# Peptides against a protein of PDB entry 2L2L: the designs that were tried, part 11

Target 1, 42 residues: chain A of PDB entry 2L2L
Amino acid sequence: SPEERERMIKQLKEELRLEEAKLVLLKKLRQSQIQKEATAQK

## One batch from the design tools (peptide; aimed at target 1 L23 L26 R30)

Design b2_p20_3_s2 (made by RFdiffusion4, then SolubleMPNN; from b2_p20_3, 8 letters changed)
Fold by OpenDDE base, seed 5:
Structure b2_p20_3_s2 (fold): chain B 42 residues (1-42), chain A 20 residues (1-20)
Amino acid sequence: as target 1 above (42 residues)
Amino acid sequence: KLDEEIEQLEAKIKELKEKI
């Protein structure tokens, strides 16, 4: 039904929000690792 | 590894966007 589809879309949007937040954290962690390696090689 | 986890997460985000 249209109402079931709308509930599923809301759930998918919440999952997307959580995964995008995780991606931001992992990218920050990666950047911190790269910076540490670049400073340890000087 | 962190780069592999980022790549997998980017793929999952793409799949979620295709379902919405």
Scores: peptide ipSAE 0.628, ipTM 0.905, DockQ to the pose 0.711
OpenDDE base, seeds 1, 2, 3, 4: peptide ipSAE 0.628, 0.627, 0.627, 0.627; ipTM 0.905, 0.905, 0.905, 0.905

Design b2_p20_3_s3 (made by RFdiffusion4, then SolubleMPNN; from b2_p20_3, 8 letters changed)
Fold by OpenDDE base, seed 3:
Structure b2_p20_3_s3 (fold): chain B 42 residues (1-42), chain A 20 residues (1-20)
Amino acid sequence: as target 1 above (42 residues)
Amino acid sequence: DLEKEIEQLEKKIQELKEKI
């Protein structure tokens, strides 16, 4: 059903939003690790 | 490790985008 597909797409978009938010946090953590290593080598 | 977790998450995000 078109309505069932629309409900499924809404759920997938919510999951996508959560995973994209997690990815932003992990990339910030990676950047912080690189910066700490670069400052410890000076 | 953090880099493997990022890679796995990027893959999951791509698979979600293909279903939408």
Scores: peptide ipSAE 0.639, ipTM 0.909, DockQ to the pose 0.718
OpenDDE base, seeds 1, 2, 4, 5: peptide ipSAE 0.638, 0.638, 0.638, 0.638; ipTM 0.909, 0.909, 0.909, 0.909

Design b2_p20_3_s4 (made by RFdiffusion4, then SolubleMPNN; from b2_p20_3, 8 letters changed)
Fold by OpenDDE base, seed 5:
Structure b2_p20_3_s4 (fold): chain B 42 residues (1-42), chain A 20 residues (1-20)
Amino acid sequence: as target 1 above (42 residues)
Amino acid sequence: SLEKEIEQLEAKIKELKEKI
């Protein structure tokens, strides 16, 4: 039903927000690792 | 590895966006 689809979309949007937040964290961790390696090679 | 986890997460995000 249209209502069931709307509920499913809301759940998918919530999951998407959580995964995007995790991605931002992992990208920050990656950047920190690259910066540490670049400073250790100097 | 952190790179593999990022790649997997980017793929999952793409799949979620395709379902919405």
Scores: peptide ipSAE 0.637, ipTM 0.909, DockQ to the pose 0.684
OpenDDE base, seeds 1, 2, 3, 4: peptide ipSAE 0.636, 0.637, 0.636, 0.636; ipTM 0.909, 0.909, 0.909, 0.909

Design b2_p20_4_s1 (made by RFdiffusion4, then SolubleMPNN; failed a check: too like the target's own chain; its pose is not in this set)
Amino acid sequence: EIKQLEERIQEIKEKIKKLE

Design b2_p20_4_s4 (made by RFdiffusion4, then SolubleMPNN; its pose is not in this set)
Fold by OpenDDE base, seed 5:
Structure b2_p20_4_s4 (fold): chain B 42 residues (1-42), chain A 20 residues (1-20)
Amino acid sequence: as target 1 above (42 residues)
Amino acid sequence: EIEQLEKRIKEIKEKIKELE
């Protein structure tokens, strides 16, 4: 039904938000690790 | 892990577009 599709879209949009937030965190963590390694080698 | 997550985000966006 149109109502079920709207619920599915809302669920997918919430999943998307969580995955995008995780992506931002992992990118920051990766960059912080690279920076720490680069500073420990000096 | 990041590359897999970017792929998953793309798949979710495609599913949203198919339902709209």
Scores: peptide ipSAE 0.646, ipTM 0.904, DockQ to the pose 0.837
OpenDDE base, seeds 1, 2, 3, 4: peptide ipSAE 0.646, 0.646, 0.646, 0.645; ipTM 0.904, 0.904, 0.904, 0.904

Design b2_p20_5 (made by RFdiffusion4; failed a check: too like the target's own chain)
Pose (drawn by RFdiffusion4):
Structure b2_p20_5 (pose): chain A 42 residues (1-42), chain P 20 residues (1-20)
Amino acid sequence: as target 1 above (42 residues)
Amino acid sequence: LEEEIEEREKRIKELKEEIE
């Protein structure tokens, strides 16, 4: 099932974008807590 | 947040290795 192998790559690709999107968001949160306290507690 | 970042970096590395 060669297609199965390619399918896994595609699936991982999608999750990769989402997994990264959260990482980039988390970096912003760190910088958001540095300037002017953190306004929002959540 | 730092812990979550480390975990996500590890997961991203694993995903990239599996894609390769």

Design b2_p20_5_s1 (made by RFdiffusion4, then SolubleMPNN; from b2_p20_5, 7 letters changed)
Fold by OpenDDE base, seed 1:
Structure b2_p20_5_s1 (fold): chain B 42 residues (1-42), chain A 20 residues (1-20)
Amino acid sequence: as target 1 above (42 residues)
Amino acid sequence: IDKEIEQLEKKIKELKEKIE
């Protein structure tokens, strides 16, 4: 059904938003690690 | 962290392809 497909797409969009938020967090953590390594080598 | 980012970027790509 078109309505069932729309419900599935809404669920996939919610999952996508959660995974994108996690990606932003991990990229910030990676940047913090690189900065710590760059400061520990001076 | 780099490997977890790569896996997550792959999952995000697969989710986008399912939404299109």
Scores: peptide ipSAE 0.633, ipTM 0.904, DockQ to the pose 0.713
OpenDDE base, seeds 2, 3, 4, 5: peptide ipSAE 0.632, 0.632, 0.633, 0.633; ipTM 0.904, 0.904, 0.904, 0.904

Design b2_p20_5_s2 (made by RFdiffusion4, then SolubleMPNN; from b2_p20_5, 9 letters changed; failed a check: too like the target's own chain)
Amino acid sequence: IDEEIKQLEEKIKELKEKIK

Design b2_p20_5_s4 (made by RFdiffusion4, then SolubleMPNN; from b2_p20_5, 9 letters changed)
Fold by OpenDDE base, seed 5:
Structure b2_p20_5_s4 (fold): chain B 42 residues (1-42), chain A 20 residues (1-20)
Amino acid sequence: as target 1 above (42 residues)
Amino acid sequence: IDEEIEQLEEKIKLLKEKIA
């Protein structure tokens, strides 16, 4: 049903937002690690 | 962290494909 598909899409969009937020955090952590390594080598 | 980022990017891609 179109309505069932819309309910499933809403759930998938909520999961997508959580995973995108996690990705932003991991990328910031990676950048912080690289910066710490670059400052420790000076 | 690099492997976790790669796995998460693939998961996000698959989610976007299911929503489209």
Scores: peptide ipSAE 0.640, ipTM 0.905, DockQ to the pose 0.739
OpenDDE base, seeds 1, 2, 3, 4: peptide ipSAE 0.640, 0.640, 0.639, 0.639; ipTM 0.905, 0.905, 0.905, 0.905

Design b2_p20_6 (made by RFdiffusion4)
Pose (drawn by RFdiffusion4):
Structure b2_p20_6 (pose): chain A 42 residues (1-42), chain P 20 residues (1-20)
Amino acid sequence: as target 1 above (42 residues)
Amino acid sequence: EIEEKEKRVKEIKEEIEELE
């Protein structure tokens, strides 16, 4: 089922974007706590 | 959380390379 192999790549691609998006947002949270305390506690 | 996410992104990229 060669298509199955390709399908896994496509699925991983999608999750990869989402997984990255959270990583980039987390980096902003670190820099958000450096300047002017952290205003929002959440 | 950043370290966990970096590890997971690496795992996903390695798995894509192996499948290719």

Design b2_p20_6_s2 (made by RFdiffusion4, then SolubleMPNN; from b2_p20_6 with E4Q K5L K7E V9I E15K)
Fold by OpenDDE base, seed 3:
Structure b2_p20_6_s2 (fold): chain B 42 residues (1-42), chain A 20 residues (1-20)
Amino acid sequence: as target 1 above (42 residues)
Amino acid sequence: EIEQLEERIKEIKEKIEELE
């Protein structure tokens, strides 16, 4: 059904936003760790 | 863990494209 597809797309778009937000956080944490290690070695 | 999230994001995008 078209209405069922629209509901599925809406659910997938919400899941996508949550996973993308988690990815941005983990990338920032990884970069902060690398920077702290690089400054502790100087 | 980042690599698993990147793959999951790709799978979600592919499923959206199949339904649109």
Scores: peptide ipSAE 0.645, ipTM 0.903, DockQ to the pose 0.794
OpenDDE base, seeds 1, 2, 4, 5: peptide ipSAE 0.644, 0.644, 0.644, 0.644; ipTM 0.902, 0.903, 0.902, 0.903

Design b2_p20_6_s3 (made by RFdiffusion4, then SolubleMPNN; from b2_p20_6, 8 letters changed; failed a check: too like the target's own chain)
Amino acid sequence: EIEKLEERIRQIKEEIKKLE

Design b2_p20_7 (made by RFdiffusion4)
Pose (drawn by RFdiffusion4):
Structure b2_p20_7 (pose): chain A 42 residues (1-42), chain P 20 residues (1-20)
Amino acid sequence: as target 1 above (42 residues)
Amino acid sequence: EEIEEQEEKVEEIKEKIEEL
């Protein structure tokens, strides 16, 4: 089932993007706590 | 810690894509 192999790559690609998007946001949260306290506690 | 854990998950996904 060669298509199955390719499907796994496509699925991982999607998740990769989402997984990354959270990583980039988390870096902004770190810098957001440095300047002017952190205004929002959440 | 959350950033490190998230980086690890991104690396694991990239390795799996390379292996496939």

Design b2_p20_7_s2 (made by RFdiffusion4, then SolubleMPNN; from b2_p20_7, 8 letters changed)
Fold by OpenDDE base, seed 1:
Structure b2_p20_7_s2 (fold): chain B 42 residues (1-42), chain A 20 residues (1-20)
Amino acid sequence: as target 1 above (42 residues)
Amino acid sequence: DEIKQLEEKVKLLKEKIEKL
């Protein structure tokens, strides 16, 4: 049904936002680690 | 690589949303 389709899209969008937020956090943490190591080797 | 796996998961979710 159209209502079932809309529920599935909403659920997938919610999961997408959670995984995108995790991805942003992990990229920032990795970049911060690399920068810290590069500054500690000088 | 956890970041690469998560990038692929995000891609697959976007493709599922587009196909519905």
Scores: peptide ipSAE 0.602, ipTM 0.891, DockQ to the pose 0.762
OpenDDE base, seeds 2, 3, 4, 5: peptide ipSAE 0.600, 0.601, 0.601, 0.601; ipTM 0.891, 0.891, 0.891, 0.891

Design b2_p20_8 (made by RFdiffusion4)
Pose (drawn by RFdiffusion4):
Structure b2_p20_8 (pose): chain A 42 residues (1-42), chain P 20 residues (1-20)
Amino acid sequence: as target 1 above (42 residues)
Amino acid sequence: ELEEAREEREELEEELEEEE
């Protein structure tokens, strides 16, 4: 099932974008806590 | 690439929880 192998790559590609998006968001949170306390506690 | 991105994200979440 060669298609199965390619399907896994596509699936991982989607999750990869979402997984990364959170990572980029987390980095902003770190810089958001540096300047002017953190305004929002959440 | 996805495994690496998950590991970097989990490490960074732990660090931010410690900072809170």

Design b2_p20_8_s1 (made by RFdiffusion4, then SolubleMPNN; from b2_p20_8, 10 letters changed)
Fold by OpenDDE base, seed 1:
Structure b2_p20_8_s1 (fold): chain B 42 residues (1-42), chain A 20 residues (1-20)
Amino acid sequence: as target 1 above (42 residues)
Amino acid sequence: ELELVRAELKLLEEELQKQQ
């Protein structure tokens, strides 16, 4: 059904947004760890 | 796009686990 396809596309878009938000958080955490290691070596 | 994001997430999770 066209309606079923639209629901599936909406679900995949929501999943993508959640995974992108998690990716941004993990990139910030990694950057914070690299900065802590770089400051601990000085 | 979603598969690329999942692959990047997996790599970052593995990197963060090695630092703990």
Scores: peptide ipSAE 0.339, ipTM 0.825, DockQ to the pose 0.462
OpenDDE base, seeds 2, 3, 4, 5: peptide ipSAE 0.332, 0.337, 0.335, 0.336; ipTM 0.823, 0.825, 0.825, 0.825

Design b2_p20_8_s2 (made by RFdiffusion4, then SolubleMPNN; from b2_p20_8, 10 letters changed; failed a check: too like the target's own chain)
Amino acid sequence: RLELERAELELLKKELEEQQ

Design b2_p20_8_s3 (made by RFdiffusion4, then SolubleMPNN; from b2_p20_8, 11 letters changed; failed a check: too like the target's own chain)
Amino acid sequence: ELELTRAKLKLLEEELQKQL

Design b2_p20_8_s4 (made by RFdiffusion4, then SolubleMPNN; from b2_p20_8, 12 letters changed; failed a check: too like the target's own chain)
Amino acid sequence: RLELVKAELVLLEKELQEQQ

## One batch from the design tools (peptide; aimed at target 1 E19)

Design b2_p21_1 (made by RFdiffusion4; failed a check: too like the target's own chain)
Pose (drawn by RFdiffusion4):
Parts: C-alpha cells; structure tokens; sequence
Structure b2_p21_1 (pose): chain A 42 residues (1-42), chain P 21 residues (1-21)
C-alpha cells in the first residue's frame, strides 16, 4: 500500500504546522512576560 | 513551564520531520 506511506507524510505535515504554530506562540509568551510584567495572568 | 513546553514541542517537531523523511 504505497499510498499509505504517502498518506502518513501528508498527515504528519498537517500536524507539523500545528505543532509549530504552538511553538512560535510559546516563544511570544516568553517575550510577553519580559516587557511590562505580563498584564494578563492567563 | 513555558521552557519545558517549548523543549517538548521542539523534540516532537524533530520526530515528525524524521518520520516525514
């Protein structure tokens, strides 16, 4: 089932974007806590 | 913590990239 192999790549591609998006957002949160306390506690 | 979450996500991104390769 060669298509199965390609399907896994596509699925991992999608999750990769989401997984990355959270990583980039987390970096902003770090820098957001540096300047002017952190305004929002959440 | 934010640092721990970042580390876990970097490891997971590496794993996903290896599996894609």
Amino acid sequence: as target 1 above (42 residues)
Amino acid sequence: SLEEEIEEREERIEELKEEIE

Design b2_p21_1_s1 (made by RFdiffusion4, then SolubleMPNN; from b2_p21_1, 8 letters changed)
Fold by OpenDDE base, seed 4:
Structure b2_p21_1_s1 (fold): chain B 42 residues (1-42), chain A 21 residues (1-21)
Amino acid sequence: as target 1 above (42 residues)
Amino acid sequence: SLDEEIEQLEKKIELLKKKIE
């Protein structure tokens, strides 16, 4: 039903928000690792 | 690895976006 689809879309949007926040965190962690390696070689 | 986890997460996000579209 349209109402069921709307509920599923709301759940998918919340999951998407959480996964995007996790992606930002992991990218920051990766950048921190690269910076640590670059500073250890200088 | 961290790079593999990022790549898998990017693929998951792409699939979620396609389901919402």
Scores: peptide ipSAE 0.644, ipTM 0.908, DockQ to the pose 0.749
OpenDDE base, seeds 1, 2, 3, 5: peptide ipSAE 0.643, 0.643, 0.644, 0.643; ipTM 0.907, 0.907, 0.907, 0.908

Design b2_p21_1_s2 (made by RFdiffusion4, then SolubleMPNN; from b2_p21_1, 7 letters changed)
Fold by OpenDDE base, seed 1:
Formats: sequence, structure tokens, C-alpha cells
Structure b2_p21_1_s2 (fold): chain B 42 residues (1-42), chain A 21 residues (1-21)
Amino acid sequence: as target 1 above (42 residues)
Amino acid sequence: SLEEEIEQLEKKIELLKEKIK
């Protein structure tokens, strides 16, 4: 039903929010690793 | 690896966005 679809969309939007927040964290971790490697080679 | 985890997460996010459309 349309109501069931709306409930599923709300759940998917919350999951999306959490995964996007995780992606930001992993990208920051990647940047930190790159900087650590660049400083260790100097 | 961290890069593989980022790639997998980006794919997951894309699939979530397609399900929401």
C-alpha cells in the first residue's frame, strides 16, 4: 500500500543518514592515513 | 581495506537513494 511504502521510505531515509555519516568518517580517516604516510616519507 | 570499505559504502548509499525515489 502507499502507507506501507511511506513507512519503508522513512526507514530507508534513516539508514541513508547513518551510512552518509559513516562515509564522512571513513573519508576523514582516509585523509588522516594519507597525511600520516606523507609525513613518514619526509 | 579502507578504500574498499568506502567504495562499498558509496554503492550502498546509491542503492538506498534509488529505493527512496
Scores: peptide ipSAE 0.638, ipTM 0.908, DockQ to the pose 0.732
OpenDDE base, seeds 2, 3, 4, 5: peptide ipSAE 0.637, 0.637, 0.637, 0.636; ipTM 0.908, 0.908, 0.908, 0.908

Design b2_p21_1_s3 (made by RFdiffusion4, then SolubleMPNN; from b2_p21_1, 7 letters changed)
Fold by OpenDDE base, seed 4:
Structure b2_p21_1_s3 (fold): chain B 42 residues (1-42), chain A 21 residues (1-21)
Amino acid sequence: as target 1 above (42 residues)
Amino acid sequence: SLEEEIEQLEEKIKLLKEQIA
């Protein structure tokens, strides 16, 4: 139903928000690792 | 690994966006 879909979309949007925030954090961690390797090689 | 976790998360995000669209 339209109401069921609306509720599902609301839940999916909240999950998406959390997963995108996690992705940003993991990418920052990756960048930190790359920077450490680059500085250790100098 | 961190790269594997990022890849899995990117795929999960893609699937979520497809379900919302």
Scores: peptide ipSAE 0.650, ipTM 0.910, DockQ to the pose 0.719
OpenDDE base, seeds 1, 2, 3, 5: peptide ipSAE 0.649, 0.648, 0.649, 0.648; ipTM 0.910, 0.909, 0.910, 0.910

Design b2_p21_1_s4 (made by RFdiffusion4, then SolubleMPNN; from b2_p21_1, 7 letters changed)
Fold by OpenDDE base, seed 5:
Structure b2_p21_1_s4 (fold): chain B 42 residues (1-42), chain A 21 residues (1-21)
Amino acid sequence: as target 1 above (42 residues)
Amino acid sequence: SLDEEIEQLEEKIKLLKEKIE
C-alpha cells in the first residue's frame, strides 16, 4: 500500500538520521585521534 | 578500525538513501 510505503520511508528516515549522527561522531573521534598522535610526536 | 567503521557506515547511509528515494 502507498500508506505502508510512507510508514516504511518514515522509519528509514529515522534510521538514516541516527546513522548520520553516528557518522559525525566517528569522524570527530578520528580527528581527535589524529590530533593526539600529532601532539604526542612534538 | 575507525576508518573501516566510517567506510561501512557511509555505505549503510548510501543504501538507506537509495531505499528512501
Scores: peptide ipSAE 0.644, ipTM 0.907, DockQ to the pose 0.781
OpenDDE base, seeds 1, 2, 3, 4: peptide ipSAE 0.643, 0.643, 0.643, 0.644; ipTM 0.907, 0.907, 0.907, 0.907

Design b2_p21_2_s1 (made by RFdiffusion4, then SolubleMPNN; failed a check: too like the target's own chain; its pose is not in this set)
Amino acid sequence: SPEELERMIKQLEEELKKLKE

Design b2_p21_2_s2 (made by RFdiffusion4, then SolubleMPNN; failed a check: too like the target's own chain; its pose is not in this set)
Amino acid sequence: SPEELERMIKQLREELEELRK

Design b2_p21_2_s3 (made by RFdiffusion4, then SolubleMPNN; failed a check: too like the target's own chain; its pose is not in this set)
Amino acid sequence: SPEELERMIKQLEEELRKLKE

Design b2_p21_2_s4 (made by RFdiffusion4, then SolubleMPNN; failed a check: too like the target's own chain; its pose is not in this set)
Amino acid sequence: SPEELERMIKQLKEELEKEKE

Design b2_p21_3 (made by RFdiffusion4; failed a check: too like the target's own chain)
Pose (drawn by RFdiffusion4):
Structure b2_p21_3 (pose): chain A 42 residues (1-42), chain P 21 residues (1-21)
Amino acid sequence: as target 1 above (42 residues)
Amino acid sequence: LEEEIKELKEELEELREEIEE
């Protein structure tokens, strides 16, 4: 099932973008807590 | 294709570890 192998790559690609997006957002949160306290507690 | 799958899994594991940190 060669297609199955390719399918896994496509699936991991999508999760990869979402997984990354959270990571980029987490870096912003760190820098958001440095300047002017953190205004929002959440 | 098996090599690409392993690379992508490794990248995802690294990203999850970085998010947990």

Design b2_p21_3_s1 (made by RFdiffusion4, then SolubleMPNN; from b2_p21_3, 7 letters changed; failed a check: too like the target's own chain)
Amino acid sequence: LEEMIKQLKEKLELLKKELEE

Design b2_p21_3_s2 (made by RFdiffusion4, then SolubleMPNN; from b2_p21_3, 8 letters changed; failed a check: too like the target's own chain)
Amino acid sequence: LERMIKQLKEKLELIRKELEE

Design b2_p21_3_s3 (made by RFdiffusion4, then SolubleMPNN; from b2_p21_3, 8 letters changed; failed a check: too like the target's own chain)
Amino acid sequence: LEEMIKQLKEKLEEIKAELEK

Design b2_p21_3_s4 (made by RFdiffusion4, then SolubleMPNN; from b2_p21_3, 9 letters changed; failed a check: too like the target's own chain)
Amino acid sequence: LEEMIKQLKEKLRLIKAEIEK

Design b2_p21_4 (made by RFdiffusion4)
Pose (drawn by RFdiffusion4):
Structure b2_p21_4 (pose): chain A 42 residues (1-42), chain P 21 residues (1-21)
Amino acid sequence: as target 1 above (42 residues)
Amino acid sequence: LEEEIEEEEEKVEELKEKIEE
């Protein structure tokens, strides 16, 4: 099932974008807490 | 947040390794 192998890659690709997107947002949160306290507690 | 960033990096590395394999 060669297609199955390729399918896994595509699936990982999608999760990869989402997984990264959270990582980039988390970095912004770190810098958001540096300047002017953190305004929002959440 | 630092811990969450580390954990997320690890997950991204694992996903990249699986794509490469």

Design b2_p21_5 (made by RFdiffusion4)
Pose (drawn by RFdiffusion4):
Structure b2_p21_5 (pose): chain A 42 residues (1-42), chain P 21 residues (1-21)
Amino acid sequence: as target 1 above (42 residues)
Amino acid sequence: IEEQEEKVEEIKEKIEELEEE
């Protein structure tokens, strides 16, 4: 089932983007707490 | 952030392994 192998790559690709997106957002939260306290507590 | 980086690395490794197979 060679297609199955390729399907796993496509699936991982999607999750990779979402997994990265959160990572990039977390980085902004760190820098957001440095300047002017953190305004929002959440 | 560290935990999230690890998850991104694991996903990238799995993609590389599947491309090699």

Design b2_p21_5_s1 (made by RFdiffusion4, then SolubleMPNN; from b2_p21_5, 7 letters changed)
Fold by OpenDDE base, seed 2:
Structure b2_p21_5_s1 (fold): chain B 42 residues (1-42), chain A 21 residues (1-21)
Amino acid sequence: as target 1 above (42 residues)
Amino acid sequence: IKELEKKVKELKEKIKELEKE
């Protein structure tokens, strides 16, 4: 049904937003770790 | 990070397929 497909798209878009937010956080954490290591080696 | 990048890609592909029907 078109209504079932629209519900599935809404659920997948919500999951996508959560996984994208986690990915942004992990990229920032990784960058902070690299910067701390680079500062500790100077 | 690579596993999450893969999941994000797969979710985008699934959404794009369902939006074309």
Scores: peptide ipSAE 0.564, ipTM 0.883, DockQ to the pose 0.816
OpenDDE base, seeds 1, 3, 4, 5: peptide ipSAE 0.562, 0.563, 0.562, 0.562; ipTM 0.882, 0.882, 0.882, 0.882

Design b2_p21_5_s3 (made by RFdiffusion4, then SolubleMPNN; from b2_p21_5 with E2K Q4E I11L E13A E16K)
Fold by OpenDDE base, seed 3:
Structure b2_p21_5_s3 (fold): chain B 42 residues (1-42), chain A 21 residues (1-21)
Amino acid sequence: as target 1 above (42 residues)
Amino acid sequence: IKEEEEKVEELKAKIKELEEE
């Protein structure tokens, strides 16, 4: 049904937003670790 | 990070498939 597909799309878009936010946090954490290591070597 | 990137791309693909029907 078109209404079922629209509900599924809304749910998948919400999940995508959460996984994208998690990916951004993981990338920032990795970058912060690299920066701390680079500053500890100076 | 790679596993999270794969999940993001899988979700985008599923959304695109449902929007084209």
Scores: peptide ipSAE 0.595, ipTM 0.890, DockQ to the pose 0.863
OpenDDE base, seeds 1, 2, 4, 5: peptide ipSAE 0.594, 0.594, 0.593, 0.593; ipTM 0.889, 0.890, 0.889, 0.890

Design b2_p21_6_s1 (made by RFdiffusion4, then SolubleMPNN; failed a check: too like the target's own chain; its pose is not in this set)
Amino acid sequence: EREIKQLKEELRLIKKEIEEL

Design b2_p21_6_s2 (made by RFdiffusion4, then SolubleMPNN; failed a check: too like the target's own chain; its pose is not in this set)
Amino acid sequence: EEEIKQLKEELEKIRKEIAEL

Design b2_p21_6_s3 (made by RFdiffusion4, then SolubleMPNN; failed a check: too like the target's own chain; its pose is not in this set)
Amino acid sequence: EEEIKQLKERLRLIRAEIEKL

Design b2_p21_6_s4 (made by RFdiffusion4, then SolubleMPNN; failed a check: too like the target's own chain; its pose is not in this set)
Amino acid sequence: EEEIKQLKEELELIRAEIEEL

Design b2_p21_7 (made by RFdiffusion4; failed a check: the pose's geometry)
Pose (drawn by RFdiffusion4):
Structure b2_p21_7 (pose): chain A 42 residues (1-42), chain P 21 residues (1-21)
Amino acid sequence: as target 1 above (42 residues)
Amino acid sequence: EEIEEQEEKVEEIKEKIEELE
């Protein structure tokens, strides 16, 4: 089932993007807590 | 810590893609 192999790559590609998006957002949160306290507690 | 854990998850996904390619 060669298509199955390719399907896994496509599935991982999607999750990769979402997984990354959260990583980039976490980095902004770190820099958001540096300047002017953190305004929002959440 | 949350950033490190998230980086690990991204690396694992990239490794799986590379192994499959």

Design b2_p21_7_s1 (made by RFdiffusion4, then SolubleMPNN; from b2_p21_7, 7 letters changed; failed a check: the pose's geometry)
Amino acid sequence: SEIEQLEEKVELLKKKIKELE

Design b2_p21_7_s2 (made by RFdiffusion4, then SolubleMPNN; from b2_p21_7 with E1S E5Q E11K I13L E18K; failed a check: the pose's geometry)
Amino acid sequence: SEIEQQEEKVKELKEKIKELE

Design b2_p21_7_s4 (made by RFdiffusion4, then SolubleMPNN; from b2_p21_7, 8 letters changed; failed a check: the pose's geometry)
Amino acid sequence: SEIEQLEERVELLKKKIKELE

Design b2_p21_8_s1 (made by RFdiffusion4, then SolubleMPNN; failed a check: too like the target's own chain; its pose is not in this set)
Amino acid sequence: SIEEEIKQLEAKIKELKEKIA

Design b2_p21_8_s2 (made by RFdiffusion4, then SolubleMPNN; failed a check: too like the target's own chain; its pose is not in this set)
Amino acid sequence: KIEEEIKQLEEKIKLLKEKIE

Design b2_p21_8_s3 (made by RFdiffusion4, then SolubleMPNN; failed a check: too like the target's own chain; its pose is not in this set)
Amino acid sequence: KIEEEIKQLEEKIELLKKKIE

Design b2_p21_8_s4 (made by RFdiffusion4, then SolubleMPNN; failed a check: too like the target's own chain; its pose is not in this set)
Amino acid sequence: SIEEEIKQLEEKIELLKKKIE

## One batch from the design tools (peptide; aimed at target 1 E20 L26 R30)

Design b2_p22_1 (made by RFdiffusion4)
Pose (drawn by RFdiffusion4):
Structure b2_p22_1 (pose): chain A 42 residues (1-42), chain P 22 residues (1-22)
Amino acid sequence: as target 1 above (42 residues)
Amino acid sequence: ELEEKIEEREEKVEELKEKIEE
């Protein structure tokens, strides 16, 4: 089932974007807490 | 806690990239 192998790659590609997007957002949160306290507590 | 979450996400991104390469 060669297609199965390719399918896994496509699936991992989608999750990769989502997984990365949270990473980039987390970085902004760190910098958001540096300047002017953190306004929002959440 | 935020730094830990960043590390965990980096690790997961690395694992996903390794799996795509394999």

Design b2_p22_1_s1 (made by RFdiffusion4, then SolubleMPNN; from b2_p22_1, 7 letters changed)
Fold by OpenDDE base, seed 4:
Structure b2_p22_1_s1 (fold): chain B 42 residues (1-42), chain A 22 residues (1-22)
Amino acid sequence: as target 1 above (42 residues)
Amino acid sequence: DLEKEIEQLEEKVKLLKEKIEE
Protein backbone atom coordinates (compact mmCIF):
# COMPACT_ATOMS: atom_id res chain seq x y z
CA SER B 1 0.00 0.00 0.00
CA PRO B 2 1.07 3.67 -0.39
CA GLU B 3 1.09 3.97 3.44
CA GLU B 4 3.36 0.90 3.81
CA ARG B 5 5.71 2.40 1.17
CA GLU B 6 5.81 5.74 3.05
CA ARG B 7 6.67 3.90 6.32
CA MET B 8 9.44 1.94 4.54
CA ILE B 9 10.86 5.17 2.98
CA LYS B 10 10.91 6.82 6.45
CA GLN B 11 12.86 3.84 7.87
CA LEU B 12 15.30 3.88 4.90
CA LYS B 13 15.86 7.66 5.38
CA GLU B 14 16.61 7.09 9.09
CA GLU B 15 19.10 4.30 8.25
CA LEU B 16 20.66 6.52 5.52
CA ARG B 17 21.15 9.35 8.05
CA LEU B 18 22.93 7.00 10.50
CA GLU B 19 25.18 5.50 7.79
CA GLU B 20 26.06 8.97 6.38
CA ALA B 21 27.01 10.11 9.91
CA LYS B 22 29.23 7.01 10.30
CA LEU B 23 30.80 7.71 6.88
CA VAL B 24 31.67 11.30 7.91
CA LEU B 25 33.31 9.95 11.09
CA LEU B 26 35.37 7.32 9.22
CA LYS B 27 36.52 9.93 6.65
CA LYS B 28 37.67 12.17 9.56
CA LEU B 29 39.56 9.21 11.06
CA ARG B 30 41.21 8.56 7.66
CA GLN B 31 42.24 12.22 7.41
CA SER B 32 43.67 12.10 10.97
CA GLN B 33 45.71 8.97 10.12
CA ILE B 34 47.13 10.56 6.94
CA GLN B 35 48.03 13.74 8.89
CA LYS B 36 49.75 11.72 11.67
CA GLU B 37 51.79 9.77 9.10
CA ALA B 38 52.73 13.01 7.29
CA THR B 39 53.84 14.62 10.60
CA ALA B 40 55.78 11.50 11.71
CA GLN B 41 57.80 11.68 8.42
CA LYS B 42 59.04 15.22 9.33
CA ASP A 1 41.16 -1.81 7.18
CA LEU A 2 39.61 1.67 7.39
CA GLU A 3 39.64 2.28 3.61
CA LYS A 4 37.76 -0.97 2.95
CA GLU A 5 35.17 -0.05 5.61
CA ILE A 6 34.70 3.40 3.99
CA GLU A 7 34.24 1.79 0.53
CA GLN A 8 31.65 -0.70 1.88
CA LEU A 9 29.78 2.11 3.64
CA GLU A 10 29.79 4.33 0.50
CA GLU A 11 28.21 1.40 -1.41
CA LYS A 12 25.60 0.91 1.37
CA VAL A 13 24.75 4.65 1.28
CA LYS A 14 24.37 4.44 -2.54
CA LEU A 15 22.02 1.42 -2.30
CA LEU A 16 19.90 3.16 0.38
CA LYS A 17 19.54 6.26 -1.85
CA GLU A 18 18.51 4.10 -4.84
CA LYS A 19 15.82 2.34 -2.70
CA ILE A 20 14.46 5.71 -1.47
CA GLU A 21 14.13 7.00 -5.08
CA GLU A 22 12.18 3.88 -6.30
Scores: peptide ipSAE 0.618, ipTM 0.895, DockQ to the pose 0.751
OpenDDE base, seeds 1, 2, 3, 5: peptide ipSAE 0.617, 0.617, 0.617, 0.618; ipTM 0.894, 0.895, 0.895, 0.895

Design b2_p22_2 (made by RFdiffusion4)
Pose (drawn by RFdiffusion4):
Formats: C-alpha cells, sequence, structure tokens
Structure b2_p22_2 (pose): chain A 42 residues (1-42), chain P 22 residues (1-22)
C-alpha cells in the first residue's frame, strides 16, 4: 500500500504545522512576560 | 514551565520531521 506511506507524510505535515504554531506562540509568551510584567495572568 | 513546554514542542517537531524524512 504505497499510498499509505504517502498518506502518513501528509498527515504528519499537517500536525507539523500545528505543532510548530504552538511553538512559535510559546516563544512570544516568553517575551511577553519580560516587558511590563505580563499584564494578563493567563 | 514555559521553557519546558517549548523544549517538549521542539522535540516533537524534530520527531515529526524525522518520520517525514523516513
Amino acid sequence: as target 1 above (42 residues)
Amino acid sequence: ELEEEIEEREERVEEIKEKIEE
């Protein structure tokens, strides 16, 4: 089932983007806590 | 805790890239 192999790649691709998006958001949170306390506690 | 979350996410991104390459 060669298509199955390609399917896994596509699926991982999608999750990769979402997984990365959270990573980039988390970097902003770190820099958001440096300047002017952190305004929002959440 | 935020830095740990960032490390965990980096690890998972690496693992996903490795699986795409394989």

